# Peptides against a protein of PDB entry 5IXI, part 88

Target 1, 141 residues: chain A of PDB entry 5IXI
Amino acid sequence: TPLLDASSLEYLFAQGQYDLVKCLAPIRDPKTEQDGHDIENECLGMAVLAISHYAMMKKMQLPELPKDISYKRYIPETLNKSIRQRNLLTRMRINNVFKDFLKEFNNKTICDSSVSTHDLKVKYLATLETLTKHYGAEIFE

## One batch from the design tools (peptide; made by RFdiffusion4, then SolubleMPNN)

Design b2_p22_2_s3 (from b2_p22_2, 11 letters changed)
Fold by OpenDDE base, seed 1:
Structure b2_p22_2_s3 (fold): chain B 141 residues (1-141), chain A 22 residues (1-22)
Amino acid sequence: as target 1 above (141 residues)
Amino acid sequence: SSFDKALEELHKKYSQKLLSSL
């Protein structure tokens, strides 16, 4: 893996988020229905990483974040549209589970300051490579 | 639910991977 300086990593992280959300780096095709669910869960996990990174960069604790914090701006637009078409109970369930995931992730991983923003960026980009069809080939070869 | 379990396992996966990389 090529060595990246801090500025390059910051740029790639920002671009990677944009590419995922805008579907410029499309997520891989599911092999089964369960694989499709796993892909959606991975996308929600990516949202947790992105939001946690944002909070750390702004030096904000979770209670200080907007109460309407959501995965919606941090997942592929196609997935967001799909979720919005599901019934109210399903959407409420997804929202509640996501919020619990975010809180638990923050409490168990971020709050003790054991994980840095650098670690989150590296994990995000590495996961993005596995989640998408063609992203990162030039970077991770 | 299976969805709740999947997210729980995902959290564990990410947490363990990040912590093991320190």
Scores: peptide ipSAE 0.187, ipTM 0.720, DockQ to the pose 0.101
Fold by OpenDDE base, seed 3:
Structure b2_p22_2_s3 (fold): chain B 141 residues (1-141), chain A 22 residues (1-22)
Amino acid sequence: as target 1 above (141 residues)
Amino acid sequence: SSFDKALEELHKKYSQKLLSSL
């Protein structure tokens, strides 16, 4: 794996987020229904990483996070559209779970100096590579 | 439902991720 300096990593992280959300780096095709759920879960996890990274970069505490923070802008648009088409109860559950994860993740990452924004970017990009069809192969091969 | 199970798995998975990230 090539060494990435901070500037390069920042760029790749930003671009990776953009590519994921805009589906320029399309997520891989699910092999099974459960695989599809796993993919969705990973996408939601990506959103947690992205938002938490933002919070850390801004040195935001948990109470400073907008109460209406959502995964919607941090997951593939196709997935967001899919979720929106699901019934209200399902969407509420997803929202609640996401909020819980985000809260817990932020609490731990903000309070834990062992997790840096650098780590989050690396984790994000690594997950992005596994989640998408061909993205990131040159970076992590 | 199968979705409920998926959410449960999400809870489990990302709880583990949270712990492993520390």
Scores: peptide ipSAE 0.193, ipTM 0.724, DockQ to the pose 0.128
Fold by OpenDDE base, seed 5:
Structure b2_p22_2_s3 (fold): chain B 141 residues (1-141), chain A 22 residues (1-22)
Amino acid sequence: as target 1 above (141 residues)
Amino acid sequence: SSFDKALEELHKKYSQKLLSSL
């Protein structure tokens, strides 16, 4: 397992976010309907990590984040399009659950522990490897 | 790590809530 220095990790994290959102590193194909839901949930989890990292980097508390903070800019564009096809009630529910997830993650994990931006980047990249079809093979070999 | 465990627990909790919201 390679030992990534801070600068390398920062670069890979930034590139990984871009690749995931722009579908340059496409998410794996679901094998079942349940697998599809699991993939979607993982993507939303990735958005929580990315937003929390952003907040920490900007030294912003959760209440200081924009009130309309959303997963939309932090998930694969293909998934975002899929969600937009769902009815209004479903989309509202997804938004509410995501906001609750983000809030509790920040309160229970970021505020109540020694979690750093470094830890978030490592977790993000590790999850990205499992979520996508081919990404990360050279990074973690 | 404690971080991984906490994240896993939260992910499990909210994944279930997301499923029930579909």
Scores: peptide ipSAE 0.286, ipTM 0.824, DockQ to the pose 0.680
Fold by OpenDDE base, seed 2:
Structure b2_p22_2_s3 (fold): chain B 141 residues (1-141), chain A 22 residues (1-22)
Amino acid sequence: as target 1 above (141 residues)
Amino acid sequence: SSFDKALEELHKKYSQKLLSSL
């Protein structure tokens, strides 16, 4: 990856989140049904990174986050709409699994201070590059 | 890195759980 200073990385991370959620950087087309599920899972993983970054920046512990914290604001709007069309049980299970994912991620990587906000931004942008159709060309070419 | 490995393992674990929830 190219050498980026803190200011550049902060900008790219913020813009990348916006582009992903607003579908300005559209996710890649799935090759198979399983690939589609993998893409969704990666998006949910991106939400974990984004929320964890938010919590760290606000110096908040996970229990201090709103009880209704969810992936909804941190995934592509198109995917969010798709999930909303699924049945209630499916949506409840997705919510529960996501919350467990977020909790365990924070317990293993964030609480012991082994991961920095810098690390989260780098991982987010790297994943964004692989997840989207054309993102990162200007940065990584 | 240890972070990348941990994240990958967690992602794999919960991806399977998410998939089974669909």
Scores: peptide ipSAE 0.295, ipTM 0.832, DockQ to the pose 0.634

Design b2_p22_2_s4 (from b2_p22_2, 13 letters changed)
Fold by OpenDDE base, seed 5:
Structure b2_p22_2_s4 (fold): chain B 141 residues (1-141), chain A 22 residues (1-22)
Amino acid sequence: as target 1 above (141 residues)
Amino acid sequence: SEFDKAYEELHKKYLQKLLESL
């Protein structure tokens, strides 16, 4: 449960996104190959949250977003670099799965107004806390 | 919360698809 008021939450959400992408809040080291995949998947999930939040704040529906919308600007730069080193087929598959994830999340959760921007920020920061080495320890009780 | 459950369900679903794509 967050200990923050709305203004503080807004600030921390914005800062958290920046810190994650710029690797100022570095993600934890994977313990195994599977753990590495889990970390990657959590980052992609966070990208879905961030994009959905952006869309809601701009009062745009998913079809109004740029056609080339992707996770690339919403995940750690180190992870993005790693993905770019993979073969074309793998990268295409990741892109397709991500777009499907974003679409279904938007249609089934955002469009029916069951989720607020507040909910997205809380979930994002909670995930960020578990994903990074030392970030967010004071945010949640 | 209901939101958390919905998100986790979708995340789990696409986690599996991502693994299959790698």
Scores: peptide ipSAE 0.424, ipTM 0.889, DockQ to the pose 0.636
Fold by OpenDDE base, seed 4:
Structure b2_p22_2_s4 (fold): chain B 141 residues (1-141), chain A 22 residues (1-22)
Amino acid sequence: as target 1 above (141 residues)
Amino acid sequence: SEFDKAYEELHKKYLQKLLESL
């Protein structure tokens, strides 16, 4: 894995988030229905990483985050549209599962461990590279 | 790393929960 300086990593992370959400780096086509669900889960996981990074940068604890924090601003817009077309019960479940994921990740990883914003950026970019069809910045293999 | 391990464990756990919700 190539080593990046801090400024380069910060730039790539910010650009990667923008590209993912705006679908400038489109997610790969699912091979099966199950693969589609896996892709969606990866996107939601990336949202957890992005939100956690934001919280750490702002020196905020989970209770200080917006009460109605959501994945909506942190996933591909196409996926967000897809989720909004699903029935109410499904949307509620997705939201609840996401919030639980974020909460447990914060409590057991961010607060208790030596996880840094650097770790989050690396994980995010590595996942982004494997998740998208093509991306201008190849960093990790 | 410990971070990778922790994240993957949670990822796996909530993947299953999400699949059951869809």
Scores: peptide ipSAE 0.425, ipTM 0.889, DockQ to the pose 0.707
Fold by OpenDDE base, seed 2:
Structure b2_p22_2_s4 (fold): chain B 141 residues (1-141), chain A 22 residues (1-22)
Amino acid sequence: as target 1 above (141 residues)
Amino acid sequence: SEFDKAYEELHKKYLQKLLESL
């Protein structure tokens, strides 16, 4: 695995987020219905990583983040459209579980000095590689 | 790493909750 300096890692992390959301790095095709749900949940997990990274960079707790903070800005646009088509109860449940996930993870990342923004970027990019088609292979192979 | 383990455990916990919510 090639060693990346801080500047390169920062660039790749920013570009990776953009590529995921804009579907320029398309997610892999689901093999089953359950695989499809797993892919969606991986995307939601990546949203937690991205938001937590943002919070750490801004030295902010969750209550200090924008009121409309959610997974919507941090998942593939195609997935966001799919979720919006689901019934209200399902969307409410997804949102509630996501908020709880984000809260617990945010508390862990902000309060635990052992977790750094570097760790979040590496985890995000590694997950992105496994989630997408042929993306980031040159970085982690 | 310890971070990876912690993330995986938390992700697994809420992954199950998300699946139950769908």
Scores: peptide ipSAE 0.423, ipTM 0.889, DockQ to the pose 0.613
Fold by OpenDDE base, seed 3:
Structure b2_p22_2_s4 (fold): chain B 141 residues (1-141), chain A 22 residues (1-22)
Amino acid sequence: as target 1 above (141 residues)
Amino acid sequence: SEFDKAYEELHKKYLQKLLESL
């Protein structure tokens, strides 16, 4: 893992979330249809990481989180708009996949392991670097 | 790390589920 002090990591994590969602750090162009699906799944994964980090910071377990919790505010706005244009059934399926992912992640990594907020931030930033065109190159070089 | 391994396994699992949902 990259060597960052706690303060720098906290800042980069917060800024990275903002940049991703606001598309200030645009995601890379998909090379194939499968690559596009991989990118979307990576974004959903980052949403899981971000929400889990939030929950841990607030000392909340998954059942205590709002029942309407969603990936929508944790993925690129462009991707969110794209998903909203898909048919209802597809959107429902995506929601279910995400909720299941979040639930299983919480059970296996948050509740049943020693995962820390530090681990989540590092993984988030590492994923962000791979998803975006040039973001974080100097950090993970 | 153990965390990385666990996350990657879940990521791979739900990648397939996402593909099936589209």
Scores: peptide ipSAE 0.425, ipTM 0.888, DockQ to the pose 0.709

Design b2_p22_3_s1 (from b2_p22_3, 9 letters changed)
Fold by OpenDDE base, seed 2:
Formats: sequence, structure tokens, C-alpha cells
Structure b2_p22_3_s1 (fold): chain B 141 residues (1-141), chain A 22 residues (1-22)
Amino acid sequence: as target 1 above (141 residues)
Amino acid sequence: SSLDGIDKFFEEFKKKANEALS
């Protein structure tokens, strides 16, 4: 795999977030309904990575983040629109799943200090490559 | 490795998410 310096990794991470949210790097087509759910869960994971990275950079714990922190601005806009069209119970379930994800991951990243911001960027970009249709950076192959 | 830990964490969470959202 190619060696990326810190500046290059920062740039690619920032650009990758923008491309995912703005659907410039569209997510892959689901093969089944369950595959669609898996894709959505991956997107929620991407949100957790992005938020955790932000928190670590700001040296903040989860309780210090805004009370209404949400996945909404960290997932593809198309997926966000889809979720908003679902019934209240479904949206509540998604929100609960995300909150649990974020809390548990916070323990691993901030509380345990076992994960670095570097690791988060690598995981984000690696997942982006498999999640999207046309993203061809292939940075870590 | 730390990255392996992240991967395993995500895999386990995806299982839980599927159970909760199905």
C-alpha cells in the first residue's frame, strides 16, 4: 500500500466526507432489501467515524457535544431524505441504534484511547471505497 | 492492531443493528 503523509490523508478524509454527503461518490446499489439495510448501517458507521474524529480533534467527550447530535449531516443526502420519509417508529429505532453506536465507539476512541484520529481516517476512506460506486482512490490497496 | 479492533467493533455492531432494525 502507498504511504500517505499526514497532509494528504487529511485532504482525502475531508474530501471523502464531502463526496459522501453530497452524493458525488454515490453509494452502491443494494442487491437485496437486507443489503440495503447493510448499506444504511455502513453509512451510520461513517457518521460515527466522522463525529468521533471531530470530537477527538476538539478534545471533547460525548457529553460535551451538542445534545441533538445526529447522523443527518454525516450521511448521504439521498439516504437522509429517505429516512425522513419513514414513519416515526422507524426513525426512532434508527436514532437509537446510532446513539448506541456512537456511545460505544466513544468508549473505544476517547475513554480507552485505543484509537487514533489516523485510524479513523483510514477506516473512513477504506469503507468509502467499498461503499460507493465510483470511488476509485484505492489508497490502501 | 487498532484498525483490526475498529473492524471487529463495526462487524459486531452491524449484527446488533440488524437485530434492532429488522
Scores: peptide ipSAE 0.394, ipTM 0.885, DockQ to the pose 0.645
Fold by OpenDDE base, seed 4:
Structure b2_p22_3_s1 (fold): chain B 141 residues (1-141), chain A 22 residues (1-22)
Amino acid sequence: as target 1 above (141 residues)
Amino acid sequence: SSLDGIDKFFEEFKKKANEALS
């Protein structure tokens, strides 16, 4: 765990979300088709972390979140555009996977309260470093 | 640790996701 004060960690977390979504920190190039799937799944995980953090900060449970909550605003814009171009069945599968991910993780963050907002920020930034091409050196190195 | 738990959760989910999407 990096030795950062609370303010610095909050700033880096917010900036990291912006950089990922706006592709200022572009995701790494897939080496294989399976690697591409892994990258997409990591992005869905990033969305779950971001949404869970938001929910915890607002003291909201999953049922209290907007009914149309989606990964769309929490993943790289390039990936979002790519997903929109896929057929309906594929998009439905991706959405189902995300919904299951968010639901299961909600139990750990809200219901069980075993995960703190601090943990979410650290996990987000750590994953961001491995997911993107050249991001994160200033955070963990 | 809690972080270790998050890591394990993500790894398990990625396996499930691959099965569902591949």
Scores: peptide ipSAE 0.392, ipTM 0.885, DockQ to the pose 0.598
Fold by OpenDDE base, seed 3:
Structure b2_p22_3_s1 (fold): chain B 141 residues (1-141), chain A 22 residues (1-22)
Amino acid sequence: as target 1 above (141 residues)
Amino acid sequence: SSLDGIDKFFEEFKKKANEALS
């Protein structure tokens, strides 16, 4: 596993976010229905990491963020399109799960300061490797 | 470490999410 300096990590994190959302690094194919749910949950996690990183950089707490903050701009466009086609109740459940996730994680990143922006970038890239088809092997292998 | 804490947090979230969305 190669050593990543701060500048390399920053670049890879920014590029990774773009690649995930634009599906240039496509998410892996689900093996089962449950695996599909796991993949979607990982994508919500990626959104939480990205938003938390942004909030920390801007020195903003969760209540200071827009009330309509959502995962939409932080998940693969293909998944976003899929979610938009689901019924209202399902979309509400997904929103609730995400907001709970973001709220709880905010306690660790902003409220108690136990997590750094460096940690978020590492976790993001590590998750991106497992979530997508052919990404990140040269970073962590 | 902080990374271990993030990993544990995500694992617990996955369990909760599966229970809520399954």
Scores: peptide ipSAE 0.380, ipTM 0.881, DockQ to the pose 0.604
Fold by OpenDDE base, seed 5:
Structure b2_p22_3_s1 (fold): chain B 141 residues (1-141), chain A 22 residues (1-22)
Amino acid sequence: as target 1 above (141 residues)
Amino acid sequence: SSLDGIDKFFEEFKKKANEALS
């Protein structure tokens, strides 16, 4: 991406992860119940991107990651608190959806090597702009 | 491009997720 050099992209990616989790860049308000579900799925996707990036940087495969890997540390704290308030069955379904997402995406990153860490940073920041209320300076269109 | 592939993957997964969480 000619708009951002490697150093700038690395910095923005690290800061973006922190801002999302700590709710310094709050996620947008849902317009409908379905929109709320879409927002949550986007957040799970952000967790998949962050974990995949971590795994690639450490040259780890998915089986080498902790078996109890979770989205909890990679999504907004407010959303994490909301999920904890839901019934056990719902929480189990969310966890299963996330694990399936991570497993399928692993085929494109660690196994296939068609996706680079650069691509993950770009996708993360681009999604962050659309997911949050007023984050970024419209770096990606 | 690789980015297009990621976008497509995410869109397809969101559809599956919505179905699973229905």
Scores: peptide ipSAE 0.388, ipTM 0.882, DockQ to the pose 0.598

Design b2_p22_3_s2 (from b2_p22_3, 9 letters changed)
Fold by OpenDDE base, seed 5:
Structure b2_p22_3_s2 (fold): chain B 141 residues (1-141), chain A 22 residues (1-22)
Amino acid sequence: as target 1 above (141 residues)
Amino acid sequence: SSLEGIDKFFKEFKKKANEALS
């Protein structure tokens, strides 16, 4: 359960998105190759949360979103640069994974009326704490 | 709760993602 009121949560969510993308809250160093993959998948998840929150706030459904919607603006810039250096097949696979992730989560948020923008902000910030090096702030109880 | 549902969803999807990208 979050310890923050609605206004504080809104502020921290906005700031958290900025900090993640701009690498002001850098993601943790991978311990293994698999850990690196896990970190990247978490970042894709963060993009899904951010986009879903945006769509929900604008009362937009997935078909109304730009068809070229991408994770690029919602993940750490360092990771984005890393992905761009990978071969075409790998980049295509990552893009497909993300699109599937977004689509499936959109289906869940449409069919589950209990999911709110509040829930998305909580999940985003909670994940941010585990994903980054020093972002833990005892926000939740 | 709704948060638990989101957590479960992410956990399951990340597993699928790992399989797809392996």
Scores: peptide ipSAE 0.470, ipTM 0.906, DockQ to the pose 0.622
Fold by OpenDDE base, seed 2:
Structure b2_p22_3_s2 (fold): chain B 141 residues (1-141), chain A 22 residues (1-22)
Amino acid sequence: as target 1 above (141 residues)
Amino acid sequence: SSLEGIDKFFKEFKKKANEALS
């Protein structure tokens, strides 16, 4: 991977979040129905990374975050619209999976002091590269 | 490394997510 200084990484991370949510970096087309589910789960993971990064930057623990914190503003808008059209049970399951994901990852990041905001940015951008169609070629090889 | 730990965490949780959502 190319060497990125802190300022460059910060910029790319911010821009990457914007591009993902606004679908300027569209997610790849699923090959199968299961692949589609995998893509959605990756998007939920991206939300966890973004929220965890925010929490760490603000020196906040998960209980200090809003009770109704959601993945909605951290995933592609197209996916958000798709999820909202699904039945209540499905939406509840997705929400439960996300909340469990966020909780467990929070425990890891709080308990494991080795995890830094730098690591979260790298993971986010690396995942973004594999998740989207034409993104990140200049960042990672 | 820390990044490897994050990768492992995501890998394991995605398995759980697939079981819950599929």
Scores: peptide ipSAE 0.474, ipTM 0.907, DockQ to the pose 0.604
Fold by OpenDDE base, seed 4:
Structure b2_p22_3_s2 (fold): chain B 141 residues (1-141), chain A 22 residues (1-22)
Amino acid sequence: as target 1 above (141 residues)
Amino acid sequence: SSLEGIDKFFKEFKKKANEALS
């Protein structure tokens, strides 16, 4: 884990979310079709981390979140646009995968009080480094 | 550690996601 104080970690986490969504830190190019799927799944994971962090900061549990909570605001805008262009069945599958991901992560990890907001920030930033083209060297070097 | 647990969770779920979306 990086040796960062709490304020620095909070800043990097917030900036990292912004950079990912706004594609200022663009996701890496897929090498294969399967690699593309892996990248998308990582992005869904990033959304789960971001939402979970938000919920914990607001002292909310999953049932208290808006019923229409979605990954759309927490993934790269380019990926969001790509997903919206896919057929209904595919979009439904992606949404189901995300909902399941968020539910299971909340139930099996957050509700058990085994994970802190600090852990979520570290995991987010670490994943961001591997997911994007040139980001993260200043954090995990 | 908690981070290790998160890593394991994500790893297993990504396998599940790949199966569901393939």
Scores: peptide ipSAE 0.471, ipTM 0.906, DockQ to the pose 0.627
Fold by OpenDDE base, seed 3:
Structure b2_p22_3_s2 (fold): chain B 141 residues (1-141), chain A 22 residues (1-22)
Amino acid sequence: as target 1 above (141 residues)
Amino acid sequence: SSLEGIDKFFKEFKKKANEALS
């Protein structure tokens, strides 16, 4: 992992979240249909990381979070619009996958006391680099 | 390390997600 001080990492993490959601750092074009699915799953992962980071900062666990917690505010707006256009069954499946992802990661975070907000930010930025077209090379080169 | 554990977790879960959504 790159050597970044806390303040730099905090700034990059905050900016990265904004850039991903607002599509200022657009996600890469899928090479195949399966690649498209992989990209969407990575976006769900980004949502899990962002929410988990927020929860840790607020010292909250999943039961304390709103029951209607969703990935919607944590994924690219273009992807969110795409998902809204899909049929109910597909949207339910995506939601189930996300909720399972968040639940299992929350369990991992609670069980593994070594997981820190620092680790989440590093993982987020590293994933952001691979997920988007032209982002993060300056950080991880 | 913690980061390695997170990487492993995500890798395994992405496999499950692909199976569920493909």
Scores: peptide ipSAE 0.472, ipTM 0.906, DockQ to the pose 0.587

Design b2_p22_3_s3 (from b2_p22_3, 12 letters changed)
Fold by OpenDDE base, seed 1:
Structure b2_p22_3_s3 (fold): chain B 141 residues (1-141), chain A 22 residues (1-22)
Amino acid sequence: as target 1 above (141 residues)
Amino acid sequence: SPLEGIDEFMKKFKKKSREAMS
């Protein structure tokens, strides 16, 4: 596995977020309907990691984040458009699941300082490699 | 390890999300 210094890791993390959201690193094709749901959940998980990293870097607690915090800016634009086309009940369920995920992650993982920003970046990039079609193979070989 | 903790948390989330979306 190639060794990455802190600056390189920070750069790759920022670029990876951009590539995921802008669909420059497109998510893999679902094999089944359930696989499609799993991919969507992975994207929501990526959003939680990104938001948590941001909060930690700014030394902010969850209540200090904007009340209208959402997954929308942290998931692939194609997925965001797909979700917006779904009915109100479905969108409410997705929003509730995401908010619960974010709160639980913050309370059980971030608040006790057991996870560092470094850990979040590594996990994000590793997940990005499995989630997308052709991204990041050389980083973790 | 912290990374293993994150993995376990995400596994639990996947289970809950499947139940919520069912």
Scores: peptide ipSAE 0.257, ipTM 0.820, DockQ to the pose 0.688
Fold by OpenDDE base, seed 5:
Structure b2_p22_3_s3 (fold): chain B 141 residues (1-141), chain A 22 residues (1-22)
Amino acid sequence: as target 1 above (141 residues)
Amino acid sequence: SPLEGIDEFMKKFKKKSREAMS
């Protein structure tokens, strides 16, 4: 199986982000409430990967990012609408979970390991395959 | 590998998230 070159990976990563957020690659339907929670966490993870990739590309540290950085621009719009329908306490909890996720990922993975933008793109696309209904079935054979 | 590290992190976070949301 041929490995994706850098240019192909960059293109697929950019398209994958757009397709996920704009719901052109819709996320799979949850089978249970717990499955729905897992899907939501995967989407939050995708947002962390995307933000971390952006930060690394701009050579920015986490403290240099906007203080009110949010998942809203990095998750499926359908999920974002769903979250907006939830009560204030739940939304606050989700925001806190995401902030903790981003902070911990930056400290424990980006700063403490050899994770590169290449690795983030690979993980993003691999997760996208499992998260969505039909997208990228044969990207990584 | 870095990819394995990412996977482990995601797994640990999922567990932590479930505990926090319960």
Scores: peptide ipSAE 0.249, ipTM 0.815, DockQ to the pose 0.683
Fold by OpenDDE base, seed 4:
Structure b2_p22_3_s3 (fold): chain B 141 residues (1-141), chain A 22 residues (1-22)
Amino acid sequence: as target 1 above (141 residues)
Amino acid sequence: SPLEGIDEFMKKFKKKSREAMS
């Protein structure tokens, strides 16, 4: 794994978020229905990482974040469109699971550990490479 | 390590999410 300086990592993280959301780095095709669910869950996880990173950079705690914070702006647009087409019950479940995930991640990982913004960027980029078809930024093996 | 902790948390989330969506 190549060593990245802080500025390079910051750039790659920002660009990676943009590429994922705008589908410039499209997510891989699911091989099975279960694989599809796994992909969606990974995307939601990516949203948690991105939001947590944002909060840490702004020195904000979870209660200080907007109450209407959602995954919608942090997942691929294609997935967002797909979720919006699902029934209300399903969308509510997704929202609840995500909010619980974000809360638990903040409490058990961010607040109770030494997780840094650096760690979040590394995890985000590593996950991005596994999620996308042919992402150009090959950083991690 | 922090990264390992994140990975473990993600795995737990996947399981919980799968159960919720089932």
Scores: peptide ipSAE 0.256, ipTM 0.820, DockQ to the pose 0.719
Fold by OpenDDE base, seed 3:
Structure b2_p22_3_s3 (fold): chain B 141 residues (1-141), chain A 22 residues (1-22)
Amino acid sequence: as target 1 above (141 residues)
Amino acid sequence: SPLEGIDEFMKKFKKKSREAMS
């Protein structure tokens, strides 16, 4: 595992977010239906990390974030399109689970300052490597 | 460690998500 300095980590984190959302780093193919569900949950987790990082950088608390905060801009565009095609109940469940996750993560982790922006970037990139087909292998090998 | 805490939290989220959609 190569040593990443702060500037390199910041760059890779920003680029990684862009690559994930724009599907330039496509998510891996699911092996099973359950694997597909796990992949989607990982993407939602990535959104929580990204939003939390944004909030921390802006020194904002969750109540200060827009009411319409969503995972839509933080997940692969292909997944976003897929979710939009699902029925209302499913979309509501996804939204509720995500919002609860974000709220809990913020209250118990971010607000307590137990996790730094550095930690979030590391976790994001590590997850990105496992989630995508060929991304970032040289960084964490 | 913070990273371990994040991993634990993500695992809990995955479990809750599966339960909510089942």
Scores: peptide ipSAE 0.263, ipTM 0.822, DockQ to the pose 0.679

